# Ledger of designs, part 269: peptides against a protein of PDB entry 6DSZ

Target 1, 361 residues: chain A of PDB entry 6DSZ
Amino acid sequence: NYVVTAQKPTAVNGCVTGHFTSAEDLNLLIAKNTRLEIYVVTAEGLRPVKEVGMYGKIAVMELFRPKGESKDLLFILTAKYNACILEYKQSGESIDIITRAHGNVQDRIGRPSETGIIGIIDPECRMIGLRLYDGLFKVIPLDRDNKELKAFNIRLEELHVIDVKFLYGCQAPTICFVYQDPQGRHVKTYEVSLREKEFNKGPWKQENVEAEASMVIAVPEPFGGAIIIGQESITYHNGDKYLAIAPPIIKQSTIVCHNRVDPNGSRYLLGDMEGRLFMLLLEKEEQMDGTVTLKDLRVELLGETSIAECLTYLDNGVVFVGSRLGDSQLVKLNVDSNEQGSYVVAMETFTNLGPIVDMCV

## One batch from the design tools (peptide; made by RFdiffusion4, then SolubleMPNN)

Design b2_p25_2_s2 (from b2_p25_2, 12 letters changed)
Fold by OpenDDE base, seed 4:
Structure b2_p25_2_s2 (fold): chain B 361 residues (1-361), chain A 25 residues (1-25)
Amino acid sequence: as target 1 above (361 residues)
Amino acid sequence: AEEEERRRREEKEEEERRKEQLAEE
């Protein structure tokens, strides 16, 4: 029996940064098919801490910090709809990944959405939202003592959801989503009632957005609201303020991923299908009453990387570029451009040996 | 037991309503 040691997966399908190992440690977590790699970010680079085998392909991986937790917890959903909340625990040299909660969130009936699995967490950690099937939004209430992840469905009238996020600064958990109907693409918001298990009318909507609007970014306070990214335009809306830009540079290739750089939502990394890395900047205006409003949106081309499946800002201008199609990279963002006008320098490259095709023989 | 049976009935009725709506489209 040749135990073909299945080569470890190298294609990255998700990455997240936070404080998972401790409150003080900055971690990079990388999803590679069924594998979770945990690193500590150091001045010398990425220090490997643990590799964890998951019981399925990782479809969602999000860090969150419930009230009264000292460090982040990890939500994982697999492609087979197994959900878990993981905690890192170290006792001397012993490192354990503890399952705080688990559940299967598969429905017996539903069309799996063509845009795949979307998983989102309320910024106040009240719930997890899942778009798994057309016309359904699944809610997992977050309770500290619940070892069993129970979910319920809310019906969406909007059958073709493109992307969805929870908004920041909302009294009730509020989703913002792009959907498609026969008239085009639109943005809508709903409040999620945990008590009544229904949607209430959200604070705002925008009908007839760009036809290729594909991503929602929830913007934290003080700006609030959302950014909608299309093929030709980037739009901000918060209910009171609308602002759109159409920078010609983004029209050349579709933006496919994003990551927030600043905790206040002043900057975002954007990656396109050609491996171009952009900075989206939110210019603030301080009003006389001390409120902060969005003055302008600006996009800057930083340089080129591997085609990003996911991006995550680490620290000190270091970015991890998770690639599925190419080599993943650790890159440095510089203040000054090089002779070619690039602000990006590759620090480390991680060879991608390609997807492990599970050939079901 | 009655509350769990009620919940199962409501889930079944919601599942049937979803089947009817998918059959009318």
Scores: peptide ipSAE 0.000, ipTM 0.311, DockQ to the pose 0.008
Fold by OpenDDE base, seed 1:
Structure b2_p25_2_s2 (fold): chain B 361 residues (1-361), chain A 25 residues (1-25)
Amino acid sequence: as target 1 above (361 residues)
Amino acid sequence: AEEEERRRREEKEEEERRKEQLAEE
């Protein structure tokens, strides 16, 4: 009897940082296929708290804090379209992961999008948005008393959405998305009406962005708007301000992930397909009326890491590099470069044994 | 095949436990 000890998955396919275990604890949550690992970030490193099995491969994992919650809740969507909202509950030494809500959001009719599942949460926690199928945007209204995650679809005229985010500072929930049509790639915004279950015209659009524009970053206040990441360019738009840069250094490899460093959206980590780690900086200009506008965008090469599937800034210049193809890492960002010009120092490396091919023996 | 089936069972049992928790709360 060979007990094939099922090796735990080691490839990381998602990571998020927030306050899930308590209001005060900083947590790192790591998705490894069907497994969710929960850590507390400490001065000594990552302390494991809980491992949770999920009902399938984790496709979306997002922390959010509804109004009047003291800590974050976790939204998970699986590749089989099982959705849940999870809460961490500790009672003395007893640790439980409560399911506050669940549902299956699969449609019987629809073309699954080639760019995969996208899940986003409105910054004001009014709804969850899902791009699962071409030409459909699924909305899950967030209600505290609703144990059943009910969704509805809104038809998108734009059949080929590349990426989508909710914008910050919008009176109504507003999405910003990159889409492709026969004329190229474009950025558009829509307001989402929960009442009418339709899209209204959003605050702005930008036609004819870079042909390889692949990523939308929603920028919080005071800047607002969105950053669009392409192969050759990084653009900012908020309806009133447009700014574009084309730093030659990003052209070498495709940027595939990002993470916000500062709560005000002044800095973002960017990771590319070569494992290069960048800082994107938003330079502010304070106007005489006290308004803050974007003055400039700058990109700095920090160093090299494992190829990131996901990035998350923890605290004190510590970053978790979640890798699917290589070893995941904890890295320290230094103020001063080393002799090689790198600002990145590996603190800890987590061996990736690759995809466990379930050997059908 | 047995390991995938075991994983699917564990996933399903965890699904049922979470549904039970949701029904008890």
Scores: peptide ipSAE 0.042, ipTM 0.445, DockQ to the pose 0.015; fails the geometry check
Fold by OpenDDE base, seed 5:
Structure b2_p25_2_s2 (fold): chain B 361 residues (1-361), chain A 25 residues (1-25)
Amino acid sequence: as target 1 above (361 residues)
Amino acid sequence: AEEEERRRREEKEEEERRKEQLAEE
């Protein structure tokens, strides 16, 4: 009996950076189908710490830090709607991944959304939001003592949500989403009432955005609000300020992923379907009263990488490019361009052996 | 608890400033 060692999945379908192993360690977490790989980011590169098998394909992977936690916790949702909150625990040389909470969040009735599973966490860690089904927003309240992830649904009037995020700096948990109706694509906000289990009117809306508006980025304070990425345009809105740009360079290929570089929300990485890597810059204007407002948006082409499924900025200008279709990469962003005008240098490449065809024997 | 939250915020803001400096250098 040749035990064909089942080839490990190599295609990356998610990545996140944070402080999962400790408060001091910078971690890269990589989702490869049913596998979670945990690395420590070091000056020498990625140090592997642990590989964890999940009971299904990872569909959502997000780090979050509840009040009173010294390090980040990991939320995972599988494609079969198994949810868990994981904690890293080390005791000497013994490493354990503790399940703090788990649950199945599948509904018996609902149309699975065509744009797939979306999972988001409130920046203040009040709740997890899930868009799993058309016309439903699932809420998992975050309670420190709750070992069982309980969820409830709120009905969305908007049946065709494209993307959704929680906003920053909101007194109540507030979602911002792009949706499509017969009139086009629009942006709306809702406050989420945990008490009443309903939506309240959000702070703002923008009707008739770009027809191909596909992504929402929640912007942290001091700017607040959201960035909406389309095929031809990038827009910002926070209720008081609206700004739009239409840089010709983004029309060539659809932007498919993003990652925040600066925690103040001044810079974002953008990746397109051709493997082009961009920097989106938010230019600030300081008002006489000390308030910070958005002055302008700018997009710069950094260079080319593997086609990103996910991007995450690590540190020191190092970016992990998680690829599903090609080889994943560690790349360095340089201040100065090379002779070809590229700011991107490949540091390490991780061979993608393609989809493991599960031969069901 | 507030002092620890403040310290964590300051450590985060310092890590943030470090990431900003390292992306501008």
Scores: peptide ipSAE 0.000, ipTM 0.269, DockQ to the pose 0.062
Fold by OpenDDE base, seed 2:
Formats: structure tokens, sequence, C-alpha cells
Structure b2_p25_2_s2 (fold): chain B 361 residues (1-361), chain A 25 residues (1-25)
């Protein structure tokens, strides 16, 4: 009986950064199938803190900070629809991951969406939104005293949602989503009423976006609104301002992931299916009334990395490239390009051994 | 409101520090 010590999963299927271990620590959290790896980001690199086994494949992993929490909490949803909110607690050398809340959010009836599970958190931490099934938006109200994650569904008229985010700066929780109908792809917004458990009309919509519009990025204040990433175009809309660019360089490969660099949403990392790393820049224009508006969008090619499943900007130009298909990387973004015109330097590489074939021999 | 202003200020100060660090490299 060779106990093949099952190798730890190495393929990354999600990553997030925030302040999970403390208010002061910058953390990198990495989802590797059923495992959560927690690191502290240091000047010397990634310091491992804890590995956590989850009771299923991690499908959603999001950090959020409710009002009156000193550090971020972690929302996890598994592929089997087990939801939990986790807290990190350290007491001397004892490190505990506390489950603050849990629940199963599976519906008895529903078609699982072909684009998979989407989980989003309202920036004001009023609710979690889940797109699990076609024609349904699941809401988990966030309440401090609620140990049981209870959810309800709101019916979506739009059966084929491509991506969805909560918008920033909205009085009520507001979703922005790309959906497909027989006429093409469109962007719509809805306000989410927790009280009435219904959608209200959102602040704006945009019909007939690019046919391959695949991602929504919610932009924080002062810009607000959303970025829509397509195959050929990147568009911005906030209800008042519309702007679109079609940089030829993005047409070569599909953008598959993004991460915000600046807290104000002035820069985003974009990764494509060829492992190209881009910077999306939002150029501001200050109006005479002191309002900040979007002047322009630009995309810059930074360099090449492993094919990113997820990206996270850490600090000091350091980026974690989480890869499912290749080796994950810690990379440095430089101000100056190398002789090849790349701004990207690999600092560390994490070998991906591929899918753990459970060869039950 | 004050906690939200504080958070927005902290996010701005962290952004400025990140911009300074990216300009010193």
Amino acid sequence: as target 1 above (361 residues)
Amino acid sequence: AEEEERRRREEKEEEERRKEQLAEE
C-alpha cells in the first residue's frame, strides 16, 4: 500500500489581496482547488502563515470589511454551494480560522449557468450577490449577528448574464451586468431592494455593447460606473459619461482577468489568454466645478507572464500571477523597460504540477 | 460617515505612497 501522499494542489483558481490576518498585514490569499493558502506580503517575499482545507472546491473567494471590523473577513463559496464567512484569529502562536457564518445556498430548481458561479460583494457590505443559476440573482444579506447565511432569490428577466458587479457610490446596492439576448450583448443596472426583495430600475443601461463583452469592472469614486471589457473594445459608462477604446493589441488574445492597482480605480492590470500583462489607465479630467471625469482610457502592454487565471497587485509594483495552466509567478513591474521592451521581471515562480490525477493505484 | 471618510483618506494615502514608490524606482 503505497500511501501516495497526495501532492498539494498547485494550480491556482483564485487569488485575493487585503488585510485578513491583521489590519496592518498585507495578505495574499490563494485558492488551489480545495485549499486556501494564506501569506503575508513582506519585503523579502511571501511569508506562509496558514493553509486551510475547505470542504469543496473554492468557486468564490472575496475579502470584505463590514463597518466596525478592524480587518477583512473572507467570503468563500464552494462549487457545491457551501458558503462561509471566515475570520483570521491569532493568539500567540495559535492561529485559528473562525467561521463567523455559514450556509448552503443551493437551489432545488435552477439551471446552473454555463459561465459558472459568480459571487460579488457590495462595496458597502450590505449584501453578497450570487449568480448561480440562469434567471436568478441570489442575495445574502450581511448582518453581523447572523451565524446562518440565509439567501433569497430575485428573478432576473435577463437569462444569460455574462458578468455582474456591484457598483460603487450607490445609495442602494446596485448591480451592473453584461447579458446576452437574441439581439446581442447589453449592459444593464438594477438597484437591489433588500426590503422588498426585488429589483428596481438602475441608474443606467447600455444596449448593444460589443458582441464579446465578457467582464464588468466596477470603478470606485471619484469616477464611479463600470468598465466593460470585450474582445476588441474597452468601454466605460457611469450614466453620464460614455467612452470606448478599441486598441488593436487586445484583439490578439482574449482578456480573461483583471485587478485594480490603485484604490481610486485609475489603473487596472489585465491578463489575456496568451499570458500578456496589460495596464489599463483611466485618465482624469478635473472640471471647473471640482468634479473628476474620465478624459480617456489607454492600454499599455507591460510584458508577458504565465497565463493568469487571476491577478493581484500587492505592493511596490509586485504582482502575483495566479495560473491554472502554467506556473504561478511573483513579478515586479518596473518603470523602465528591459532591452526587449518588457516592464515585467519574474521574481519567483511556483511550479504547477498540473491537475492532481488521483491515480488510485 | 466619519469611518467612511477615514477609510477613503487611508485609501488615498496608501495610493499616494504607492505612486511615490513607483516614481522612486
Scores: peptide ipSAE 0.000, ipTM 0.265, DockQ to the pose 0.065

Design b2_p25_2_s3 (from b2_p25_2, 11 letters changed)
Fold by OpenDDE base, seed 3:
Structure b2_p25_2_s3 (fold): chain B 361 residues (1-361), chain A 25 residues (1-25)
Amino acid sequence: as target 1 above (361 residues)
Amino acid sequence: KEEEEERREKEKKEREEKLKELAKE
């Protein structure tokens, strides 16, 4: 009897940090193909809590906290367009992952986008946005009483969206996206009307961004706006202020992932295709009127890690580096550099046994 | 159409030049 111990998937394709198990617990959630791993972050390291099998490869995994929830809910979208909202419930020693809502969001008509599935959640939890197909933006209204995730499509004139996020501090849900047209790459914003099921003109746009602009980061208040990451430049825009930096160090390798460190958006981790870890810093300037403005952007090289597919800051300078191509890591960010000038120390390494062959169960 | 394309190309070049200047700092 060869017990083929089905090797558990080890390649990480997504990670998020939040308060999923309780309001007090800090959780790390890791997506490994069809598997979701839930950990509690402790002073001693990662404590495993639960593993969940999903009906398909996890394509989107986002934590969000609707107004009046004590803890975060988890949105998952699979590569087969199965959407669900999950809740953690514990009753004594019994742990249940409850599906609050589910739905299939596949369209019969549409070209799947070349940049893959993008899923985003409005910071005020008004809706989920999905870029699944070229020329369509799918909206899932977030309603507490709705067990069925109902979606509708809004037509995007911009057929080639590179990345999209919801902005913070907007009266209406507002998306910011990088798109490509025959003239190059551009940034645009749209307000999303749930009522009319249409786009309204957004607060700002920026035409002719860097040709390789690949990522949008929505910046929380007080700064607001967005960061646009390219191959050679990092730019900030909020409608009123524009800043750009082009640090030579980022030209060496393409930035492929990011994660917000500070809740106020003062710092972000950036990971590149060589496994270099950077800190992007937003320097504040307080005006005499009490208005906080962005003074400058700065990038610092922290050190080297495994090539990150995803990054997530945990706590106390600990970062989880989720890797698809290499070993995932827990790393410590230090205040002082080592003899090699690195601020990064590997705390724990999680061996990647190679690409998970899609075991069709 | 042509004037708008010329404007966009000009804005693109000015931006690329500015980014090249920033990359020297």
Scores: peptide ipSAE 0.029, ipTM 0.595, DockQ to the pose 0.010
Fold by OpenDDE base, seed 1:
Structure b2_p25_2_s3 (fold): chain B 361 residues (1-361), chain A 25 residues (1-25)
Amino acid sequence: as target 1 above (361 residues)
Amino acid sequence: KEEEEERREKEKKEREEKLKELAKE
């Protein structure tokens, strides 16, 4: 009897940081295929709290805090289009992950997008947006009392969406997306009307962005707007201000993931396909009227890590590097470089045993 | 050269300050 000990998945395909277990606890949540791992971040490192099996590969994992919640809720979407909202509940030593809401958001008709599933949450927690199929944007309204996640589709004229985010500071939920058409790649915004179930014209657009523009980062207030990451350039736009940089260092390898470090959007971690870790810095300028504007963008090479599938800043300069292709790492960002010029020190490495071949036994 | 060094020193100092802010939170 070969007890094929079903090797637990080790490849990381998503990670998020927030306050899931309590308002005070800092948590790291790690998606490993069908498994969710929940940790508390401590001064001594990661303390495991619970593992949760999901009914399918986790495709989207996002923490969000609806108005009047004391702690973050977890949205999960699986590759089989099973959506759920999870809550952590502890009662003494008993730990439960409660499903507040669930639903299947699969459509019978639609072309699955080649770039896969994108799931985003409005910063004001008004809705969840899903890009599952070409030419469709799915909306899940967020309602506290809704146990069944109901969704509707809005038609997108833009058939080839590359990436999409909700913007901050918008009166109505507003998406910003990179799309491709026969003329190239472009950025557009739409307001999402929950009432009319349609798109309204967004605040701005930018036609003819870099041909390899691949990621949108929504920037919180006071800056607002979005960062567009390409192969050769990083651009900022907020409707009023446009700024672009083309640092030669990013041209060497494609940036594939990002994570916001500061709540105000002053810094972002960037990871590329070679495992290089960068800091993107937004330099502020305070205007005479007290408004804060973006003065400049800067990219700094921090060092090298495992090839990140996902990045998340924890605390105190500690970063979790979630890797699908290599070992995941906890790394420390230092103020001073080492002898090799690296600001990154590996604190802990988590062995990746490779893809679990689901041997259908 | 001097302006580029001064820029690099300023960038380094700003990095150091920002990383120190990260380490204090």
Scores: peptide ipSAE 0.000, ipTM 0.323, DockQ to the pose 0.042
Fold by OpenDDE base, seed 5:
Structure b2_p25_2_s3 (fold): chain B 361 residues (1-361), chain A 25 residues (1-25)
Amino acid sequence: as target 1 above (361 residues)
Amino acid sequence: KEEEEERREKEKKEREEKLKELAKE
């Protein structure tokens, strides 16, 4: 009996940065199929803390901090619709990952969406939203004392949702989504009523966006609103302000991932299908009344990396490039370009051995 | 610990400012 030590998955399918181990520690969490890897970000690099085996492929991995928590909690959803909320606990050298809540959120009836599983968390931690099936939005209310993740569905009239996010600065939990109908792609907002378990009319909509609009980025206050990423254009809308840019450089390859750099939403990393790394910049204008408005949008090419499945800014211009198709990387963003005009330097590379072909012999 | 954290936060801010300056040219 040759125990073929099954090689651990190396392809990255998700990454997130936050304060999971403590309030003070900066963590990188990496999803590799069924495996969660937890690192502490140090001046010397990534220090491994814990590995966690999940009961299925990780489909959603998000950090969130409910009111009165000292550190972030981790929401995980698997491809088999197992949901959990995890907490890190350390007592001396003993490290435990505690399941605060769990549940299975699978529906017996529904068409799984072609764009896969989307999981989002309200910035005020009122609920988790899940787009699992066409024409349904699943809500998990966040309650501290509830060990069982209970969910309910709200019907979406829009059957073909492309991407969805919760907006910031909304009195009620508000989603913004790109959807497709026979007339094209559109952006719409809905308020989510936990009480009535229904959608109310959201603050704004934008009909007839770019035909290839694929991603929604929720923008924090003071700007609020959302960025819509297309193939040819990047647009911003918050109900009062609309801006659009069409930088020729983004037409060359489809943007596939993004990550917020600044807590105030002034900068975002964008990665495309060719491994190009961009910075999206939100230029501010201060009004005489002290209000901050969005003046302009700009895109800058930083350089090339492995093809990102996910991006996360750590600190000090260090970025983790999580790759499914290639080697994952730690990269440094420099202020000065090299001789080739690149601001990106690879610091560390994590070999991707490709899909483990489970040859059941 | 505090001095190293203050240094790291200072280096972070200085770098974030420089990355914002590059965004203005």
Scores: peptide ipSAE 0.000, ipTM 0.295, DockQ to the pose 0.047; fails the geometry check
Fold by OpenDDE base, seed 4:
Structure b2_p25_2_s3 (fold): chain B 361 residues (1-361), chain A 25 residues (1-25)
Amino acid sequence: as target 1 above (361 residues)
Amino acid sequence: KEEEEERREKEKKEREEKLKELAKE
């Protein structure tokens, strides 16, 4: 009996930072195909807490904190459309991952979207949104007492959604998305009515964005709105203010991932297909009435890392670079550059042994 | 329909020109 010890997956396909184990602990959660790895971030590095096998490849992994929860909950969606909300529970030395809610969100009819599964959570934790199929937006209402994740679909007129996020600071849950039509790529917003199970007109739209606009970043208050990342440009829009930059340095390689550094949305990490790490900075302007507005956008090259599939800022300038194609890394961001002009120092490298091809025999 | 399409084309062109200006700075 050759126990083929299936090698543990090493390719990272998602990462998230938050307070999952406790209100006080900073956690790094890493998705490696069907495996979830949970770490505590310490001054000495990453302390492993638990590994969890999932019933399929993790496609979405997001932390969220409903009102009245002391710590973050974890939403997971698998590539087989199994959804769950997980809670960490420790009782002495016993560590349990509790399923608070679960459900299968697969539709019998629908074309799976070319850009894959997108899962997003409303910042006020009113709902989860899923783009699984062309022309459909799936909504999972968040109810604390419901163990069964019930979902409904809203029809999208926009068949080719590129990326979608929930906006911050909206009275109703509001999505912002990039879509493609025969005329090009556009940005639109919709309010999501849970009551009527329909879209209402959102606060703003931006028609004819850059042809290669690929990512939406929802910006928290006080700025609000969204950042749209393209191949050649980065744009901001909040309904009242529009800003665009076209830094030549981003043309060299496509930006493929991002992560918010500051809770107020003042800084974002950006990773490109060449493993370049950037900081996107939102410069604030304080108005005489105390309103904070976006003054400018700036991009700074920090240095080079492994090609990021996902990025997450931990603490104290430490960033986890989750890589699918290369080795994952812990890197330190320094205030001062080295002799080569890099602000990035590799602290730890995690060898990637390659993708576990699930050979369906 | 034609007026909306003409408006969309105009807005596209104006934005593309603005992005080209920003890329020269």
Scores: peptide ipSAE 0.030, ipTM 0.480, DockQ to the pose 0.010; fails the geometry check

